# Peptides against a protein of PDB entry 6IDX, part 334

Target 1, 380 residues: chain A of PDB entry 6IDX
Amino acid sequence: KELAKLSADVTFATEFINMDGIIVLTRLVESGTKLLSHYSEMLAFTLTAFLELMDHGIVSWDMVSITFIKQIAGYVSQPMVDVSILQRSLAILESMVLNSQSLYQKIAEEITVGQLISHLQVSNQEIQTYAIALINALFLKAPEDKRQDMANAFAQKHLRSIILNHVIRGNRPIKTEMAHQLYVLQVLTFNLLEERMMTKMDPNDQAQRDIIFELRRIAFDAESDPSNAPGSGTEKRKAMYTKDYKMLGFTNHINPAMDFTQTPPGMLALDNMLYLAKVHQDTYIRIVLENSSREDKHECPFGRSAIELTKMLCEILQVGELPNEGRNDYHPMFFTHDRAFEELFGICIQLLNKTWKEMRATAEDFNKVMQVVREQITRA

## One batch from the design tools (peptide; made by RFdiffusion4, then SolubleMPNN)

Design b2_p29_4_s3 (from b2_p29_4, 21 letters changed)
Fold by OpenDDE base, seed 3:
Structure b2_p29_4_s3 (fold): chain B 380 residues (1-380), chain A 29 residues (1-29)
Amino acid sequence: as target 1 above (380 residues)
Amino acid sequence: WDEELFKKRSKKLRELQTKAAKEAAEARK
């Protein structure tokens, strides 16, 4: 206990480290010897002292043995561990992961996100905070080949549901420390959209063009089985498609693929449009047909609106920005649905369409409508 | 003491996370 307090002092830490004190502490953990009275309390103070000493940056985290890592990981993976030991073990693992790529690799072999989920299902918010923090650390340090696996783990309905039900909807105020870790998790999750946001559509990619064609089909041929499209002549088809793409509100009526070559929002806008069309088909068809039937110059251009709204949402959500240590603003709504960004898009595109009507807007008012919609979204 | 330690550690961890995020972003350039 006294050592743990003194370990926060740089002068003491320097002297203690020079006396191989850290090595002694690591050996105490490695031994796993439960024979001493008050073992749990002693171990908790040992782990505290170790962590405080290592925080001075005098000793490399790579000095720790594999046995030490396994013991610490064992305290996190074992059921019925003392809360004080568990908390410190999570903090040590997080520090190891963040400070060393070598330690990340070793820890990633010993600990799974599934094991960390169990530590979210507790009434201790500090444990929950350290568990999310360790998940965040593992995500931050994941190599590119593992990043998608981590992304998928975050997108897991189970993890999301547990965070929502046991952390966010807990019968207690969210502390600043937890709010920050939820913010970090959210930023890391939003940054998964960055790739799609920065992906330009290739106008020559037939698969991408087929998505635009599918948007047209869903809007205008919704009752037609795709199998029964009669072989109407190529020129009539091209002229028909140009009209349909105009009714869809694309800027480039001849080649709508060109509207997705600007990054941001690139392909992410097309993903949102396709999601809306597939998951909320009635809403999509209603929005498109309601505007396509207007000859009064008050039509809301869906395609253009969807692209600019996707860009606006990326700006509002700060997609591609790094986590800021001073921020703690998280959006609980993003834990309510697996496709929360696309669902937000679906809500906001309806809001945009409503606002366009209320303003009696024309194409010249487009930017003004977008400003009003931005204010509405940022106040919600 | 545990709450004070938690706040202190959480601050340190935020600093480490921010550092790691910067390093990871630099490594991707």
Scores: peptide ipSAE 0.503, ipTM 0.929, DockQ to the pose 0.823; fails the geometry check
Fold by OpenDDE base, seed 5:
Structure b2_p29_4_s3 (fold): chain B 380 residues (1-380), chain A 29 residues (1-29)
Amino acid sequence: as target 1 above (380 residues)
Amino acid sequence: WDEELFKKRSKKLRELQTKAAKEAAEARK
């Protein structure tokens, strides 16, 4: 206990480290000798002292043995009654992950996100905070090939549902630190959209063109049995499609693929449109047909609106930005659905379409409508 | 865990997270 307090002092820490004090502490953890009177209390103070000493940055985190890592990971992965040991163990693991890529690799083999989810189901918000912090650490240190796996783990209904139900909707007010860790997790999750946001459509890629064609099909051919005659000449088909792409509100009616060559939002806009068309087909068809049936200058250009809205959402959500140490603003909505970004897009595109009608907007008012929609989204 | 110790630790963790985020962003360039 005194050691843990004194370990906060740099002078004491330096002297203690020079006396191999950290090595002694690590060996105490490694020994796992449960036979000592007050073992749990002693261990909690040992782990506290270890963290306080290591926080001075005098000793490299790489000094820790694999046995030490396994013991600490064991305290997190095993059912432990001692909250104090668990909390310190989570904090140590996070520190190890964040300070060393080598330690990250070892810890990532010993600890799963699934094991950390169990620590989110507790009433102790500090444990929950350190569990999310460790998830964030693992996400931050994950190599590119594993980031998608971490993404998928967050997108897993289970983690999201547990965070929503046990953290966000918990019986306790969310403390600033928890809010920050939720913010960080959200930023890391939004950064997964960056790749698609920065992916230009290849206008020559047939598979990507087929997605645009599918948007047209869903909007205009949803009632037409695919059996109708193959025989209308290629030119009439091109002219028909140009009309349909105009009705869809693309800027380039001849080649809508060109509208997705701008990054941001690139292919992410097309992903959102396709999601809307497939998952919320009735909403999609309604929005398109309500505007396509208008021969007046008050048509809301769906395609253009979807692209600019996707870009706007990326700007509002700060997609691709690094987490800020001072921020604690998170959106609970993003924990409610697996595809929360696409669902947000679906809500916002309806809001845009409504706002366009209410303003009696024309194509010249497009930027004004987008500004009003931005204000509405940022206030929600 | 004393609230003061928790706050101190939380600050350190934020610093480490920010460092790790910067390092990860640099590795993508």
Scores: peptide ipSAE 0.500, ipTM 0.928, DockQ to the pose 0.822; fails the geometry check
Fold by OpenDDE base, seed 1:
Structure b2_p29_4_s3 (fold): chain B 380 residues (1-380), chain A 29 residues (1-29)
Amino acid sequence: as target 1 above (380 residues)
Amino acid sequence: WDEELFKKRSKKLRELQTKAAKEAAEARK
């Protein structure tokens, strides 16, 4: 206890470290000697002292043994551990992950997101905070090849539902520390959209063009067999498609792929359109056909609107921004659905279409409509 | 669990996370 308190002092820490004091503390953890009277209390103070000493940055985190890592990971994975030990063990693992790529690799082998989910189901918000913080640390330190796997783990209905039901909708007010970790998790989740947001469509890629053709098919040929892959249509078929792409509200009616060459929002806009068309087909068809049948110049250009709305949503949600230390603003709605961004797009495109009608807008009013929609989204 | 210790630690972790995020963004360039 006294050591844990003194370890906060830099002078004491320096002297204690010079006497191999950290090594002694690590060996105490490694020994696992449960036979000592007050072992749990002693261990809790040992872990506190270790963490406070390491926080001075005098000793590299890479000094820790694999045995030490396994013991700490063991305290996180065991169901009947003292709360004080669990909290300190989570905090140590977070610090290890954040300070060392080598330790990240070792910890990522010892701990699963599934084990951390169990610590979200408890009533202790501090444990929940450390569990989310460790998830965030693992996400931040994940190499690019593993980030999508981590993303998929976050998109898992289980993790999302547990956070929503046990953290956000818990019977306790959300503390600032938890709100910050939820914010960080959300930022990291939005940053997965950045790749698609910055991906330019290749107008010569037939597979990407086939997605645009599928949007046309769903809107105008909803009863047609999907097996009619767009073969090289005759000039008459190309002219027909040009008309359909105009009715879809693309800026480039001849080659709609050109509308997706600008980044942002690049391919992310096409992903949103395709999601809407497949998941909310009736809503998509209704929006497209309502505007395609208008001869009064009050048609809302769906394609252009969807692109600019996707860009606007990326701006509002700050897609591609790094986590800020001072922010704690998270959107609970993003924990309600696995595809929450695409669902938000689907809500906002309906709002845009409604606002366009209410304003009796023409193509010249496009920017005014977008500004009104921005204000509506940011006030909601 | 000391609430003051929790707050202190949570602050340190926020700093470390922000640093790690910057480093990860730089490594992608």
Scores: peptide ipSAE 0.505, ipTM 0.931, DockQ to the pose 0.795; fails the geometry check
Fold by OpenDDE base, seed 4:
Structure b2_p29_4_s3 (fold): chain B 380 residues (1-380), chain A 29 residues (1-29)
Amino acid sequence: as target 1 above (380 residues)
Amino acid sequence: WDEELFKKRSKKLRELQTKAAKEAAEARK
């Protein structure tokens, strides 16, 4: 206890490290010997002193043995009754992951996301905070090849549902420390959209052109069998498609692929449109047909609106921004659905269409409508 | 569990996470 308290002092820490005191602490953990009287209390103070000493930055985290890592990972992976040891072990693992890429690799082999999920299913918010913090650390240090696997793990309905039900909807008020870790997790989740947001459509990619054609098919030919292969287009058929792309509200109604060459939002806008068309088909068809059947100057251009809305949502959610130490704001809505961004887009495009009608907007009012919609979304 | 220790540690972890995020962003450029 006294050692743990004194280890917070840099002068004491320097002297203690010079006496190889930190090596003695690591060996106590490595031994794993539960035979000592007051072992749990001694271990809790040992881990506290170790953390406080290492926080001075005098000793590299790479000094720790594989045996030490395995012991600490063991305290996290085993159902231990001692909350104090578990909290300190999670904090040590997070610190190891954040300070060393070599330690990240070793820890990522020893600990599964499933083991960390078990620590979210407890009533102790401090344990939950350290568990989310460790998940965030693993995500931050993941190499690009493993980042998609981490993305998929976060896209797992199970992790999101556990966070929602046991953390966000828990019986305890969310502390500032937990709110920050939820914010960080959300930022990291939104950064997965950055790749698609910055991906330009290739106008020569037939598969991407087929998606735009599918948007047209769903809107105008919903009852027609897909058997009409796009390739046999007589000049009359090309002229028909140009009219349909104009009714869909693309800026380039001759070649709609050109509307997706601007980044941001690039292909992310097309992903949102396709998701809306497939998952919320009735809503999509309604929005398109309500605006395509107008003979007045009050048509809401769906294609243009969807692109600019996607861009605006990326700006509001700060997609691609780094986590800020001072921020604790998170949106519980993003834990309610696996495709939460696309669902938010689907809500916001309906809001935009409604606002356009209420304002009796024309194409000249487009920017004013977008500003009003931005204010509505940011106040919600 | 010392609540003061938790707050202190959580502050340190936020600093480390922010640093790691910057390093990861620089490595992608």
Scores: peptide ipSAE 0.506, ipTM 0.931, DockQ to the pose 0.817

Design b2_p29_4_s4 (from b2_p29_4, 20 letters changed)
Fold by OpenDDE base, seed 2:
Structure b2_p29_4_s4 (fold): chain B 380 residues (1-380), chain A 29 residues (1-29)
Amino acid sequence: as target 1 above (380 residues)
Amino acid sequence: EEEELNKKRFAKQRKLQTEAAKEAAEAKK
């Protein structure tokens, strides 16, 4: 206990480290010897002293043995009764992950997000906070190729549902630290949209053009088998498609693919449109047909609106920005659905279409409608 | 005592997490 308190002092820490004291502490953990009286209390103080000593940055985290990592991971992966050991073990793992890519790799082999989920199902909000903090650390340090897998693991209905039900909808007020960790997790999740937001459509890619054709098919010929879609661009068919792309509200009626070459929002806008068309088909068809049948200049250009709305949502949600140390604002809605961004888009595009009608807007009012919609979204 | 230790720990970890996020973003550039 005294050592744990003194370890917070840099002068004492320097002297103790120079005496190989930290090596002695690591060996105590590595031994795993539960035979001592008051072992749990001694271990809790040992882990505290270790953390406080390492916080001085005098010793590299890479000094720790694989046996030490396995012992700490063992305290997190095994059902332990001692909350104090669990909290310190989670904090040590988080610190290891954040300070060393080599330690991240070793820890990612020893612990799964599934094991950390068990620590979210407890009533102790401090344990829940340490567990989410460790998930966030693993997410931050994951290689780009594995970051999507971590995101898919988060999008896996289980982690999201557990956070929603046991943390957000828990019978306890959310403390500032938990709110911050939920905010960080949300930011890291939204940053996965950045790749699609910055991906330009290739107007020459036939597969991408076929997605735009599918949007046309769903809107105007929902009963047609996509297999019968004549891929052969005869001039008469091109002229027919130009009319349909105008009715869809694309800016470039001849080649709608050009509307997706601007980044942001790039391909993310097309992803949102396709999601709406496939998952909320009735809503999509209604929005398109209500505007495509109008000759009164009060048509809402769906394609243009969807692109600019996607861009606006990325700006509002700060997609691609780093987590801010001082922020604790999270959106519970993003924990309610696995495709929460696309669902938000689907709500907001309906709001936009409604607002357009209420304002009796024309194409000249487009920016005014978007401003009103922005104010409505940011106040909700 | 434990609550105060947790509060101090969370403050340190939050700082460390924010620093690691900056480093990860710099490594992408």
Scores: peptide ipSAE 0.538, ipTM 0.945, DockQ to the pose 0.785
Fold by OpenDDE base, seed 4:
Structure b2_p29_4_s4 (fold): chain B 380 residues (1-380), chain A 29 residues (1-29)
Amino acid sequence: as target 1 above (380 residues)
Amino acid sequence: EEEELNKKRFAKQRKLQTEAAKEAAEAKK
């Protein structure tokens, strides 16, 4: 206990480290010797002293042995570990992950997100906070090839549902630190949209053009059997498609692919439109047809609106920005659905269409409508 | 005593996480 308290002092820490004191502490953990009376209390103080000593940055985290990592990971994986040991073990793992890519690799082999989910199902909010902080650390330090897997693991209905039900909807007020870790997790999740947000559409990519064609098909050919699309695009058929793309509210009626070459929001806008068209087909068709049938110059251009709304949502959600140390504002709605961004887009595009009608807007009022919609979204 | 210790620890870890996030973003440029 006294050592743990003194380890916070830089002068003591420097002298103790120079005497190989930290090596002695690591060996105590590595030995796993349960033979001492009050082993759990002694171990908790040992882990505290270790953390406080390492916080001075005098010793590299890479000094830590594989045996030490396995012992700490063991304390996190064992169901009957003292709460005080578990908290310190989670904090040590987080610190190891954040300070060393080599330690990240070793820890990622020993610990699964599934094991950390068990620590979210407890009533202790401090344990839940340390567990989410470790998940955030693992997410942050994941190599680019594995980030999408971590993303998919977060998008896994299980982790999201556990956070929603056991943390957000828990019987206890959310403390500021938990709110911060939920904010960080949300930011890291939104940053997965950055790739799509910065991906330009290739106007020559047939697969991407087929998505735009599918948007047209869903809006206008919903009653027509797909079997009767004769592949021969006669000039008359190209002219028909140009009319349909105008009715969809694309800026470039001849080549709608050009509307998705601007980044942000790039392909992310097309993803949102396709999601709306497939998952909320009735809402999509209604929005498109209500505006395509207007000849009064009060038509809301769906395609243009969807692109600018996607861009606005990226700005509001700060997609691609780093977690801010001082922020603790998280959105519970992003834990309610796997495709929460696309669902938010679907809500906001309906709000935009409503606001456009209420304002009796024309194409000249577009920016004013978008500003009003921004204020409505940011106040909700 | 344990609650104060956790509060101090969380403050340190939050700082460390934010620093690591900056480093990870710089490594992408």
Scores: peptide ipSAE 0.536, ipTM 0.944, DockQ to the pose 0.788
Fold by OpenDDE base, seed 5:
Structure b2_p29_4_s4 (fold): chain B 380 residues (1-380), chain A 29 residues (1-29)
Amino acid sequence: as target 1 above (380 residues)
Amino acid sequence: EEEELNKKRFAKQRKLQTEAAKEAAEAKK
């Protein structure tokens, strides 16, 4: 206990480290010798002292042995561990992950997100916070190839539902630190949209054109009997599609692919439109047909609206920005769905369509409608 | 005592996390 308290003092820490004191502490953890009276209490103080000593930055985190890492990981993976040991072990692992890429690699082999999920199901908010902080650390230090896998793991109904039910909807008020870790997790997850947001559509890519054609098919052919024989000449078909793309509200109704060449939001807008069309088909068809049947100047251009809304959502959610140390604002809705961004888009595009009708907007009012919608989204 | 220790720890970890996020972003450029 005295050692743990004194380890916060830089003068003591320097002297203790110079006496190889930190090596002694690491060896105590490595030995795993349960034979000592008050082992759990002694171990908790040992881990505290170790953290406080390492916080001085005098010793590199890379000095720790693989045996030490395995012992700490073992305390996190054990179903029955003292709360005090668990908290310190999670904090040590987080510090290891954040300070060293080599330690990250070793820890990522020893610990799964699935093991950390068990620490979210507890009533102790500090343990939950340390567990999410470690998840965030693993996400931050993950190689780019593994980040998508981690994101998919976060999008997993299990982790998301546990965070929602045990953290957000828990019987205790969310402390500022937990709110910050939830914010960080949200930021890291939304930053995976950056690639798609910055991906330009290639107007010559047939597969990407086929997605736009699928949007047209879902909107207009879902009600039309397949009896219109494919035999009308290629020019009449092109002219028909130009009309359909105008009714879909694309800015470039001749070549809608050109609307997705601007980044942001690039292909992310097309992904959102396709998600809406496939997952919320009735909503998509309704929005398109309500505007396509209007011979009045009050048609809401769906394609243009979807693109600009996607861009706006990226701006509101700060897609591509780094997590801010001072922020603790998270969206609980992000934890309600696996594809929360696309679901948010689906809600917001309906809100946009409603707001457009209520304002009796024309194409000239587009920016005013978008401003009103922005205010509505940012207040919700 | 433990609550104050956790508060101090979280403050340190938050800083470290923010620094690591900056480093990870710089490594992508």
Scores: peptide ipSAE 0.526, ipTM 0.942, DockQ to the pose 0.822
Fold by OpenDDE base, seed 3:
Structure b2_p29_4_s4 (fold): chain B 380 residues (1-380), chain A 29 residues (1-29)
Amino acid sequence: as target 1 above (380 residues)
Amino acid sequence: EEEELNKKRFAKQRKLQTEAAKEAAEAKK
C-alpha cells in the first residue's frame, strides 16, 4: 500500500526502478502465488504500484514478459475477480495496448472483445469504463485489416446492445469518464466511414454503375417484373434513363456516377442511397415519386440532396476526426441500430424532403434548405 | 480512496489514449 502511494513520486520511482523494483513487482504477478495472506489486497497494491511506476515513462512497456501479460489477461478473463484487481488489470492492458504495438498483438491474442463484454454487464460503472477504454485501445491500435473486424465486432448487435442496455440505459447517471469513452468509441466507429467517404466512384466501374441503375429500378420499375424489360433500342433507353436520372435528382443526368466522384462524401452517399432504397423502400419510392411527379419546379432533387446530406452528416459527426481528450458528447442513437449512420441518413433525408416542401423551395433555394436542415439536425 | 484512485487513473488513461490516437493518425500519413 505504501509502495503504491510512493510509486506516484518520480524521485521514488526512479530510485525504485534503478533497484530493479519493477522487476520484483512483475515477478510477483507472474508467480500467481495465491499462498500469501491477503493475496488479493497485495496483488491490487502490486498492480497499482506497477501502473504508477510505468506511468513515469522510465521503463518501456516492452519489458513485460508474456507470462505477465497472460496473468493480467487471466484476471480480466476470470468471472469472479476482485473489483480492484479487475480495474487495475484492465488499465494495465489498456496501457500496454496503447504504448506498444508488440504488446497489442500479444494482448489481442489473449483477450477477445467477447470477454470484455462481460465487464459491461455489471452494476459497476468504473469497471464498465475500464472495459470500454480497453475496447477503444484495441480499436485504436488495430491494424487496418483488423479494424474492420473490430468494427464488425462493435456493429455486432451484441456489443452495441449491451452498451445501450447496461451502460447508456443503466439505472444510474453516466459519469463524465464513461461519457468520454462512449464518445471515443463513437469517433472510432465513425472513422470506419472515412474510407467510403473518401472513395471516389469510378464512372467506368460497372458494379458501381449497376448500383445507380438499381436505384433507378427500385424507384421507377418497382412494380414491373425485371424480366420484361423490352429490348427497345439503346438510344431510347439512354434517353429514358437520362430522364429517370433527372427525376432522381442527380446533377449529372447523363452519367450520375460523376456526382459520386467528389470526396467527401464519395461512395458513402451511394451506400446511404442504396441502404434507403433497399431497407426503407417505401420511403425511398415515396420521396422519389413525390418529386418526380412535380412539374412546378418545387421538386426536391433526391440524388443531389442525398449527396449533400451525407456530406453534412459527415461534417456534423466529424467523420475522420481524432478523439478529443476534452469531449464527452456521444449520441445514444448510434447504439440503437447496427447501421445507425444509414438510419440517421434515412431520418434526415425525410426531414430534408419535408423541409423542402414546407419552404416551397426550388433548386435555387437548395443551399438555404440545407442550412435549415443542418440547424434542425444539430438541435436534435 | 478507490474512487480517487479511479479518477486519477482515468485522467491518465484518457491522456494516454489521446496521445496514442494522435500517434496512430500520424502513422497513417
Scores: peptide ipSAE 0.533, ipTM 0.943, DockQ to the pose 0.779

